# Ledger of designs, part 17: peptides against a protein of PDB entry 6KZJ

Target 1, 71 residues: chain A of PDB entry 6KZJ
Amino acid sequence: SPDLLSEVSEMKQDLIKMTAILTTDVSDKAGSIKVKELVKAAEEEPGEPFEIVERVKEDLEKVNEILRSGT

## One batch from the design tools (peptide; made by RFdiffusion4, then SolubleMPNN)

Design b2_p29_6_s3
Fold by OpenDDE base, seed 4:
Structure b2_p29_6_s3 (fold): chain B 71 residues (1-71), chain A 29 residues (1-29)
Amino acid sequence: as target 1 above (71 residues)
Amino acid sequence: SSAQEEALKLVMETLKRVLALEKKLEEEL
């Protein structure tokens, strides 16, 4: 649905921003994101879209915990 | 740091899933 797509797009943008921050903090070893390659590698993601979103949200919380606490 | 590397790893893996999901949703429109 368009509403779900909007939510997913927002999560994508947040993750891209996190990637930029984390790579710039690692000296001159800034990485590049190969979008096409990442998309191809995840085509087998199982489950309904809403189920996948919930798993993604859980993973995002784990990322946030690391970024806030360093652990 | 090790924590930053772990966070980056998780971010990249999560981004991979999100990008694939976005593509699937766009194809359903």
Scores: peptide ipSAE 0.509, ipTM 0.888, DockQ to the pose 0.669
Fold by OpenDDE base, seed 3:
Structure b2_p29_6_s3 (fold): chain B 71 residues (1-71), chain A 29 residues (1-29)
Amino acid sequence: as target 1 above (71 residues)
Amino acid sequence: SSAQEEALKLVMETLKRVLALEKKLEEEL
């Protein structure tokens, strides 16, 4: 679905921005993002697209909570 | 901080899933 692809692309961009922000604050963890390697490593991610999206949304909520509260 | 490191770890894992999902969706178009 083109609409789902657009939504996923926006989520990707947000995550890339978050990575950039967090790596600037954590110098010891800063490094290059190997997109091709990450895609290959997750090629076997199980479940339908909507199930994967739900897992992504849950993880994003956890990230937001950590960044908001520091815990 | 430990919280920022945990957030970074989670972001990277989530990004991995999103990138894979994007590729799968593009292949099905």
Scores: peptide ipSAE 0.508, ipTM 0.887, DockQ to the pose 0.705
Fold by OpenDDE base, seed 2:
Structure b2_p29_6_s3 (fold): chain B 71 residues (1-71), chain A 29 residues (1-29)
Amino acid sequence: as target 1 above (71 residues)
Amino acid sequence: SSAQEEALKLVMETLKRVLALEKKLEEEL
């Protein structure tokens, strides 16, 4: 649905921002994100879109916990 | 730190799934 697409697009943007922050904090080597390659590599992700979204939300929660801890 | 490395790994894996989801949803529209 368009609403789900909007939600997914927002999550994508947040993750890109997190990647930039974490990369600069961890290493001087800021690698480029190859979107096409990542999309192709994830084509085999099993389950319906709503199931995958739930997994994504769970992972985002884990990421947020790490980031909030300041480690 | 090890926690930052773990967070980065998790973010990259999650981003991969999100990009795939976005593509699938766009194909359904």
Scores: peptide ipSAE 0.510, ipTM 0.887, DockQ to the pose 0.690
Fold by OpenDDE base, seed 5:
Structure b2_p29_6_s3 (fold): chain B 71 residues (1-71), chain A 29 residues (1-29)
Amino acid sequence: as target 1 above (71 residues)
Amino acid sequence: SSAQEEALKLVMETLKRVLALEKKLEEEL
């Protein structure tokens, strides 16, 4: 749906921004994203779109926890 | 730091899933 697509687009943009920020403290090469390759590699992601979205949100919470607490 | 590296790894993996999800949703349109 358009609503889900817009939500996914926002998550994508946030993740790209996070990647850029975190790359400055790790490796410049790690921040070089090859979109087409990532898409192909994840085509087999199992589950319905809404299930995948919920998994993504859980992972984002994990990221936030690491960045906030360092653990 | 190691924590930031772990966070970056998780972000990259999550981004991969999001990109694939976006493509799947666009294909349904």
Scores: peptide ipSAE 0.511, ipTM 0.887, DockQ to the pose 0.685

Design b2_p29_7_s4 (from b2_p29_7, 10 letters changed)
Fold by OpenDDE base, seed 4:
Structure b2_p29_7_s4 (fold): chain B 71 residues (1-71), chain A 29 residues (1-29)
Amino acid sequence: as target 1 above (71 residues)
Amino acid sequence: SPREEALELVKKMLGRVLALEKKLEELAK
């Protein structure tokens, strides 16, 4: 749906910003081959779009935990 | 390091989001 696409696009922008903040080597930018490989792998991930979004949100909590606690 | 671990996780998440965005765009035609 258009609303879901908008939400996903916003999430993409947020993750790109986070990547830029966390990156210390310019070679590790979001456009790296490694990221492209992760995209290919993700294309095979099962589940409805809303389920995938929820999984990303769950991992976002993990990221926040790592950055907040250093563990 | 924690920062490196966070970065790797973010990249993985970004991969899923990019793949999903592409899927949704294709479905929307």
Scores: peptide ipSAE 0.682, ipTM 0.919, DockQ to the pose 0.643
Fold by OpenDDE base, seed 1:
Structure b2_p29_7_s4 (fold): chain B 71 residues (1-71), chain A 29 residues (1-29)
Amino acid sequence: as target 1 above (71 residues)
Amino acid sequence: SPREEALELVKKMLGRVLALEKKLEELAK
């Protein structure tokens, strides 16, 4: 749906910003070959679009915990 | 380090979001 596409696009933008903040090596960019490999891997992951979004949201919570607590 | 761990997880999430965006754009055609 267009609403879901908009939400996903916003999530993408947020993750790009987070990547830039966390990156220390200038060669480690969002367009790296490693990211492309992760895209290919993600294309094979099962689940409906909304389920994938929920998985990303769960991992976002984990990221926040890591950065806040250092664990 | 925690920073590196967070970065790797963010990259994984970004991969999923990019793949999903492509899928949704294809479905919208």
Scores: peptide ipSAE 0.681, ipTM 0.919, DockQ to the pose 0.638
Fold by OpenDDE base, seed 5:
Structure b2_p29_7_s4 (fold): chain B 71 residues (1-71), chain A 29 residues (1-29)
Amino acid sequence: as target 1 above (71 residues)
Amino acid sequence: SPREEALELVKKMLGRVLALEKKLEELAK
């Protein structure tokens, strides 16, 4: 749906920004070899769109906890 | 380091989001 696509696009932009902030190597940005491989791997992962979005949101909580607490 | 761990997790998440976006765009045709 357009609403889901919009949400996913916003998540993409946020993650790109986070990647840029955290990386010290410019090759780690979207479009890099490693990212392309991760896309290929993700294409093989099972799950409905809403399940994938929820997995990303759960991992976002993990990222925030790591950065906040250092653990 | 925590920063490196966070980065790798973010990259993984980005891969999933990019793949999902592509899938949704195809379904929208």
Scores: peptide ipSAE 0.680, ipTM 0.919, DockQ to the pose 0.646
Fold by OpenDDE base, seed 3:
Structure b2_p29_7_s4 (fold): chain B 71 residues (1-71), chain A 29 residues (1-29)
Amino acid sequence: as target 1 above (71 residues)
Amino acid sequence: SPREEALELVKKMLGRVLALEKKLEELAK
């Protein structure tokens, strides 16, 4: 779906921005080995696109809670 | 630290989004 692809691409850009804001080590850049490994791991995760998006949204709530509460 | 924990979670999320984007582009072919 073109609309879903567009939504996913926007989520990607938002997460890249968040990564840049949160990073404190110059070695923590996009395209690191760690990120590539996470991509490969994600390719093996089962689920329809909407299910994967919902998992990301759930984790986004966790991120927001961590940053808001400091815990 | 909370900031580092958040960063690691964001990286995980980014991995899933990148994989999903690739999957959707491939399915469109």
Scores: peptide ipSAE 0.681, ipTM 0.919, DockQ to the pose 0.654

## One batch from the design tools (peptide; made by RFdiffusion4, then SolubleMPNN)

Design b2_p30_1_s1
Fold by OpenDDE base, seed 5:
Structure b2_p30_1_s1 (fold): chain B 71 residues (1-71), chain A 30 residues (1-30)
Amino acid sequence: as target 1 above (71 residues)
Amino acid sequence: SLTPEQREKALELVKKILLRLEALEKKLKE
C-alpha cells in the first residue's frame, strides 16, 4: 500500500529526528546495541504490514512515556 | 528533564523501532 509506505516513511523520518535529539557522545552503552540481531528480528517480524505498524505504534508509546516522565 | 539512564533507554527503543520500520519499508517495496 502506497499510503502505508508513506506513513512508514514519515514515522521513520520522525524517529531519525528523535535519535538526533537523544544521541549523546559515544559510551559503553552506545556500543551495546546488537544491530545484527535486531535487524534479523525486524525482518522476521510476523504479521501483515498494517499489523506491524500498529505494533510499532504501541512500542513508540513506551518511548513517549519515558519522554513525558522527565517533563 | 530526562536522566542519562532515561535518555539511553529511550534512544535504544527508538533505534529498535527504526530498524523495524526500515525492514517494513523493504517488505512494502518488494
Scores: peptide ipSAE 0.673, ipTM 0.915, DockQ to the pose 0.540
Fold by OpenDDE base, seed 1:
Structure b2_p30_1_s1 (fold): chain B 71 residues (1-71), chain A 30 residues (1-30)
Amino acid sequence: as target 1 above (71 residues)
Amino acid sequence: SLTPEQREKALELVKKILLRLEALEKKLKE
């Protein structure tokens, strides 16, 4: 679906911006993430594309809750 | 403002979601 693809692309861009806002300067205590493991999990996420998007939106609300609590 | 813990948690979630969206984009472009 072209509409869904556009939505996903826009969400991705927004999250990249959020990453830039939340990230800290590189340091000895810089956080790390297990990319390989998470990539595998993402590739194996079940459901139709629109269902995956809805789940992503639900999880994104968790981010929003954190951001709101920090204001 | 966000505590360091809040910031790290949010950042981790964002990165996880980003990877999921990247995987989805690949699927949609197949």
Scores: peptide ipSAE 0.672, ipTM 0.915, DockQ to the pose 0.549
Fold by OpenDDE base, seed 3:
Structure b2_p30_1_s1 (fold): chain B 71 residues (1-71), chain A 30 residues (1-30)
Amino acid sequence: as target 1 above (71 residues)
Amino acid sequence: SLTPEQREKALELVKKILLRLEALEKKLKE
């Protein structure tokens, strides 16, 4: 769906902005994101695209809760 | 303001969600 694709694209842009807000100066930290594993999991995420978007929005609310807790 | 831990947790979640959206975008373009 082109409408859903547009929504996904917009969400990505919003999240990129959030990344810029949340990111800090480079530092040596222990640990890293298991990108390959997460990519595979994302590719295997079940459900129709609109269902995946709804689940993403649910998880995004967790981010918003963190952001609100610090305000 | 957010503690470093809160900030890192939020950032990690955002990055994970981005990966999911990127995968979804690829699916939508198939």
Scores: peptide ipSAE 0.671, ipTM 0.915, DockQ to the pose 0.537
Fold by OpenDDE base, seed 2:
Structure b2_p30_1_s1 (fold): chain B 71 residues (1-71), chain A 30 residues (1-30)
Amino acid sequence: as target 1 above (71 residues)
Amino acid sequence: SLTPEQREKALELVKKILLRLEALEKKLKE
């Protein structure tokens, strides 16, 4: 749905901002490993779009827990 | 403040989630 697409887009943008805040890499090299494998896993994630979003939100909470632990 | 290990762990999770959202976004646009 358009609403879900908008939500996903906003979440993506927020995560990009978080990446910029968290990153300490000063190299032009891609620091990510197993990109192909991760992309495949993302494309094959089971469930309806809204279910995937809910799982993402659950995993985002893990990120938030880490961020809170540093305060 | 976050330790380097904490920061790296958070960054890894964020990047993985970002890939999932990018894949989902493509699906939603199809």
Scores: peptide ipSAE 0.672, ipTM 0.915, DockQ to the pose 0.554

Design b2_p30_8_s1 (from b2_p30_8, 8 letters changed)
Fold by OpenDDE base, seed 1:
Structure b2_p30_8_s1 (fold): chain B 71 residues (1-71), chain A 30 residues (1-30)
Amino acid sequence: as target 1 above (71 residues)
Amino acid sequence: SPREEALKLVLEILKRVLALEKKLEELEKK
């Protein structure tokens, strides 16, 4: 679906921005994103698109909780 | 720290989103 693909692409960009915001130390290597390497690692992600979406939703909820409560 | 844990999670989500994007692009190519 073109609409879903566009939405996923936007989500990708938002997550990259979040990474930049959360990275405050120049020595924080996790903040240095190499998309090519992540794409290769992502090849092992199992499941149909809807299953991946559900996992993403669950983890986004966890991120929200951590940032809101500090725990 | 909470920030570090959030960062780790965001990176994991990003990896999954990249996988999802690739799968959708491959389906669209068909």
Scores: peptide ipSAE 0.576, ipTM 0.890, DockQ to the pose 0.814
Fold by OpenDDE base, seed 4:
Structure b2_p30_8_s1 (fold): chain B 71 residues (1-71), chain A 30 residues (1-30)
Amino acid sequence: as target 1 above (71 residues)
Amino acid sequence: SPREEALKLVLEILKRVLALEKKLEELEKK
């Protein structure tokens, strides 16, 4: 679905922005995004789209908890 | 640190979102 693809593309962009925000030190190489490398790694992600969405939702909840509580 | 852990998780989520995007694009080709 073109609408779903657009939504996923927006999520991607938002996550890239979050990565930039969380990377506060130029020496923090963990935050250095190499999209090409991530795309290659993403090819190994198992599961159908629905299953991936569920994993994304679960981990976003974890991120939110960490950023809110500091733990 | 919590920030570093959050960053690691965000990167993992981004990887999965990229996978999802690619899978959807492949489905559109069919």
Scores: peptide ipSAE 0.580, ipTM 0.890, DockQ to the pose 0.830
Fold by OpenDDE base, seed 2:
Structure b2_p30_8_s1 (fold): chain B 71 residues (1-71), chain A 30 residues (1-30)
Amino acid sequence: as target 1 above (71 residues)
Amino acid sequence: SPREEALKLVLEILKRVLALEKKLEELEKK
């Protein structure tokens, strides 16, 4: 649906912002996002949309835990 | 470091979200 697509688009932008926040070393190239390469890699992501959403939710929880606890 | 691990996870999630976006766009066309 258009609403879900818009929500996913915003999630994308939020994640890009998170990478900028987490990148503190100017020489850390991990923070330099190469969109065309990520898009290409995304073509290989298996599963239906609902399966991908579940994986995203699980890993977001892991991110939150790491940032909160430092572990 | 925890920061580096978090960054790695965020990048992985971003890749999945890009995949999700593309799949949804394709479904919307149908």
Scores: peptide ipSAE 0.579, ipTM 0.890, DockQ to the pose 0.849
Fold by OpenDDE base, seed 3:
Structure b2_p30_8_s1 (fold): chain B 71 residues (1-71), chain A 30 residues (1-30)
Amino acid sequence: as target 1 above (71 residues)
Amino acid sequence: SPREEALKLVLEILKRVLALEKKLEELEKK
């Protein structure tokens, strides 16, 4: 649905912002985003939308834990 | 470093979100 697509789009932008926050150097290879390459790689992502959402939630929790605890 | 690990995870999540967006677009297209 358009509303769901809008929500996903917003999430995408938030993640891009998080990437910018976590990247401390423009030369940081880990922080270099090649959107076109990610889009191509995304075509191989398995699972239905709900399954992907669950994986996203799980990994967001991991990110939160790392940033909070430093581990 | 923890920061780098977090960054890698965020990038992986972004990849999945892009996949989700693509899947939703394709589902709506049909």
Scores: peptide ipSAE 0.583, ipTM 0.891, DockQ to the pose 0.829

Design b2_p30_8_s2 (from b2_p30_8, 9 letters changed)
Fold by OpenDDE base, seed 2:
Structure b2_p30_8_s2 (fold): chain B 71 residues (1-71), chain A 30 residues (1-30)
Amino acid sequence: as target 1 above (71 residues)
Amino acid sequence: SPREEALELTLKILKRVEALEKKLKEENEA
């Protein structure tokens, strides 16, 4: 679906902006993240695209909660 | 720290979204 692709592309761009903001003072920790393992996990994520999007939105809420509450 | 955890989660989510975008692009090209 072109509409779904557009939504996902916008989500990606937003996430890139978020990472840029968050890495300003924690860049030293970013180097320790095993990107290769994260990529593999992402490629194997089960479910239809719309289901994956919903799970991503749920996980983004967790990120927002951490940033808002500090816990 | 919470900020570090948030960054890690964000990066994980980004990789998931990138993988999904790739799949959707391939789907729309076919």
Scores: peptide ipSAE 0.658, ipTM 0.920, DockQ to the pose 0.577
Fold by OpenDDE base, seed 5:
Structure b2_p30_8_s2 (fold): chain B 71 residues (1-71), chain A 30 residues (1-30)
Amino acid sequence: as target 1 above (71 residues)
Amino acid sequence: SPREEALELTLKILKRVEALEKKLKEENEA
């Protein structure tokens, strides 16, 4: 749906910002990420779009927890 | 380190979101 697309687009923008911030903090680690593998995994993610969004939100919470607590 | 892990996870999530956005754009076209 258009609403879901808008939400996903906003999430993408936020993630880009987060990536920029974290990259400056851990600059020497970004280059070690295998982009092609990440892309392939993303394209093959199963489930309906709304299910994928929910899983993404759960995973983002993990990121937030790490940044907040250091663990 | 925790920050390194956070970065890696963020990058993985970003690629997932980009792939999803592409699919949704195709779905909403025409």
Scores: peptide ipSAE 0.660, ipTM 0.919, DockQ to the pose 0.579
Fold by OpenDDE base, seed 1:
Parts: structure tokens; C-alpha cells; sequence
Structure b2_p30_8_s2 (fold): chain B 71 residues (1-71), chain A 30 residues (1-30)
């Protein structure tokens, strides 16, 4: 689906911007995170693309809550 | 810290989105 691909690509760009802001805001911890493990988990995520998008949106809300409340 | 947790979660989500984008690009190849 071209429309879904466009949505996912936009989400990626937003996440890249978020990581840039958060990396500069806190101690540079990005380099210490195990990317290899994160990639593996992503490759094994089950479900159709639209289902994965919905789960991603739910998890993004967790990030937003932390940033808004500090908890 | 909360900000560090937010960063970690964001990075995890980014990898998931990158994997999904790759799959969708492959599906849309003609």
C-alpha cells in the first residue's frame, strides 16, 4: 500500500527528529544502546503492517506521557 | 531518568518503524 508506506515514512522522520532532540537534551546515551538487539526485535514483530502501525502508535503515546509528566 | 527512558523507547520504536518501512518498500516494488 503506497498510502501506508507514506505514513510509515513520515513516522520514521518524526522519530528521527525526536531522537536528535532527546540525544542533545540528555547525556549522550544513544551510543551505549544495543542496536543489534533492537533490530532483531523489530524484524520479529508479528502482524500485518496496519496492526504494527497501531501498536507503534500506542507505544509512542508512552513516550509522550513520559515527556509530558516526567513519569 | 525519565528523559533517558523516553530516548530508549524512541530508539526502539524507530527500529521497528525502519523494519516496517523496509517490508513495505519491498511489497511495493514493481
Amino acid sequence: as target 1 above (71 residues)
Amino acid sequence: SPREEALELTLKILKRVEALEKKLKEENEA
Scores: peptide ipSAE 0.659, ipTM 0.919, DockQ to the pose 0.565
Fold by OpenDDE base, seed 3:
Structure b2_p30_8_s2 (fold): chain B 71 residues (1-71), chain A 30 residues (1-30)
Amino acid sequence: as target 1 above (71 residues)
Amino acid sequence: SPREEALELTLKILKRVEALEKKLKEENEA
């Protein structure tokens, strides 16, 4: 749906901003990430779009928890 | 490090979101 696409697009922009912030002190190691592997996994993610969005939000909370707690 | 792990996870999530956005764009174009 157009509404879901809009939401996903906004999430993408937020993630880009987060990435920019996080790379400020770990940019040297960012190059070690296997991008092709990440892309493949992303393209093969099963489920309806809204289900994927919910899983993404859950995983984002994990990221935020790591940043808050340092663990 | 935790911050590096957070970055890696964020990048993984970003790729997932990009893939989803692409799929949704294709879906909405059909």
Scores: peptide ipSAE 0.660, ipTM 0.920, DockQ to the pose 0.566

Design b2_p30_8_s3 (from b2_p30_8, 8 letters changed)
Fold by OpenDDE base, seed 3:
Structure b2_p30_8_s3 (fold): chain B 71 residues (1-71), chain A 30 residues (1-30)
Amino acid sequence: as target 1 above (71 residues)
Amino acid sequence: SPRDEALELTLEILKRVLALEKKLEELEKE
């Protein structure tokens, strides 16, 4: 649906911003991130789109936990 | 480092989101 597509697009932008925040000049990933290659390498995930979004949000919480706890 | 791990996970999640976005766009073409 258009609403879900809009939500996913917003998540994409948020993730790009997070990537920029987490990237440092000393990081091995700094300067090597190619979103275009990520798009090309993107693979289909099973399940309904809304279920995929929920799983993505769960995994994003893991990222947040790492950043909060340092582990 | 935790930051690097977080970055790698973020990139992997971004990859999945990009795939999902493409999937949704393709579904809406139908």
Scores: peptide ipSAE 0.640, ipTM 0.914, DockQ to the pose 0.652
Fold by OpenDDE base, seed 4:
Structure b2_p30_8_s3 (fold): chain B 71 residues (1-71), chain A 30 residues (1-30)
Amino acid sequence: as target 1 above (71 residues)
Amino acid sequence: SPRDEALELTLEILKRVLALEKKLEELEKE
């Protein structure tokens, strides 16, 4: 649906911003990340789109936990 | 480092979100 597509697009943009924040000039990843390559390598996962969104949100909690606690 | 791990996880999730966005865009064409 258009509403879900909008939500997913916002998630994408947020993740891109997070990537930029986490990437530093001293990192081996600095300046090497290419979004178009990520798109090319992207694979479809099973489940309805809304279910996939919920799983993604669940997995993002791990990232958030690392950033909050340092572990 | 924790920051490096967070970055790797973020990139993996971004990859999945990009795939999902593409899937949704394809569905909207139908």
Scores: peptide ipSAE 0.640, ipTM 0.913, DockQ to the pose 0.665
Fold by OpenDDE base, seed 5:
Parts: sequence; structure tokens; C-alpha cells
Structure b2_p30_8_s3 (fold): chain B 71 residues (1-71), chain A 30 residues (1-30)
Amino acid sequence: as target 1 above (71 residues)
Amino acid sequence: SPRDEALELTLEILKRVLALEKKLEELEKE
């Protein structure tokens, strides 16, 4: 689905921006991100693409909660 | 720290999203 691909691509870009915001030290993992390496090392997550997107969104909410509440 | 944990989780999610994007691109090509 081109619409889903577009959404995922936007999520990718947002996540990259988030890492830039969160990183405060050159030694942080974000400071040495290599997209090619991440893609190569990634395992295929089970389930339909739309299901994976939903799980990712749930996990992103955990990140947001940490940032909002400090816990 | 919460920021460090958030960063760690964000990077892990990014890895998953990159894999998913690749999967979708392959599906669209087929």
C-alpha cells in the first residue's frame, strides 16, 4: 500500500528527528547512527504491515510517556 | 535517566521502522 508506505516513511523521518532532539552527547548512539547498518541488522517483525505499524505506535507512546512524566 | 531510556527505545523503534519500510518497498515492487 502506497499510503502505508508513505506513513511509515514519515514515521522514519520523525524518529530520526526525535533521536537528534534526545541526543546530548557525541557518544550517544544517535550520534553514530548508520541507517544502512540498522536496516541490515533488523529482523523481520511478524505480522501484516498494518499490524506492525500499530505495535510501533503503541511503543512510541511508551517513549512519549517517559518524556512527559519522567518515568 | 528518562531521556537516555527514551533515546534507547526510540532507536530500537527506528530499527523496526526501517525494516518495515524496506518490506513495504519490496511489496510495492512486486
Scores: peptide ipSAE 0.637, ipTM 0.913, DockQ to the pose 0.643
Fold by OpenDDE base, seed 2:
Structure b2_p30_8_s3 (fold): chain B 71 residues (1-71), chain A 30 residues (1-30)
Amino acid sequence: as target 1 above (71 residues)
Amino acid sequence: SPRDEALELTLEILKRVLALEKKLEELEKE
């Protein structure tokens, strides 16, 4: 589905931006994401793509809770 | 720290999203 692919691509870009904001590394490599290595290390998650998206959104809410509450 | 934990989780989610994007791109090519 082109619509789902577009949504996932936007999620990817948002996550990259989030990592850049959250990183506290002060090295010359600070903020750099080795996407190639992440792709290689990624395992296929079971379920239909729309189900995976829903699980990802649930986990993102956990991230947001940590950032909001500090716990 | 909570910030470090959030970063770690974000990176893990990014890995999953990259895998999903690749899967979807392959499905679109079929």
Scores: peptide ipSAE 0.639, ipTM 0.914, DockQ to the pose 0.636

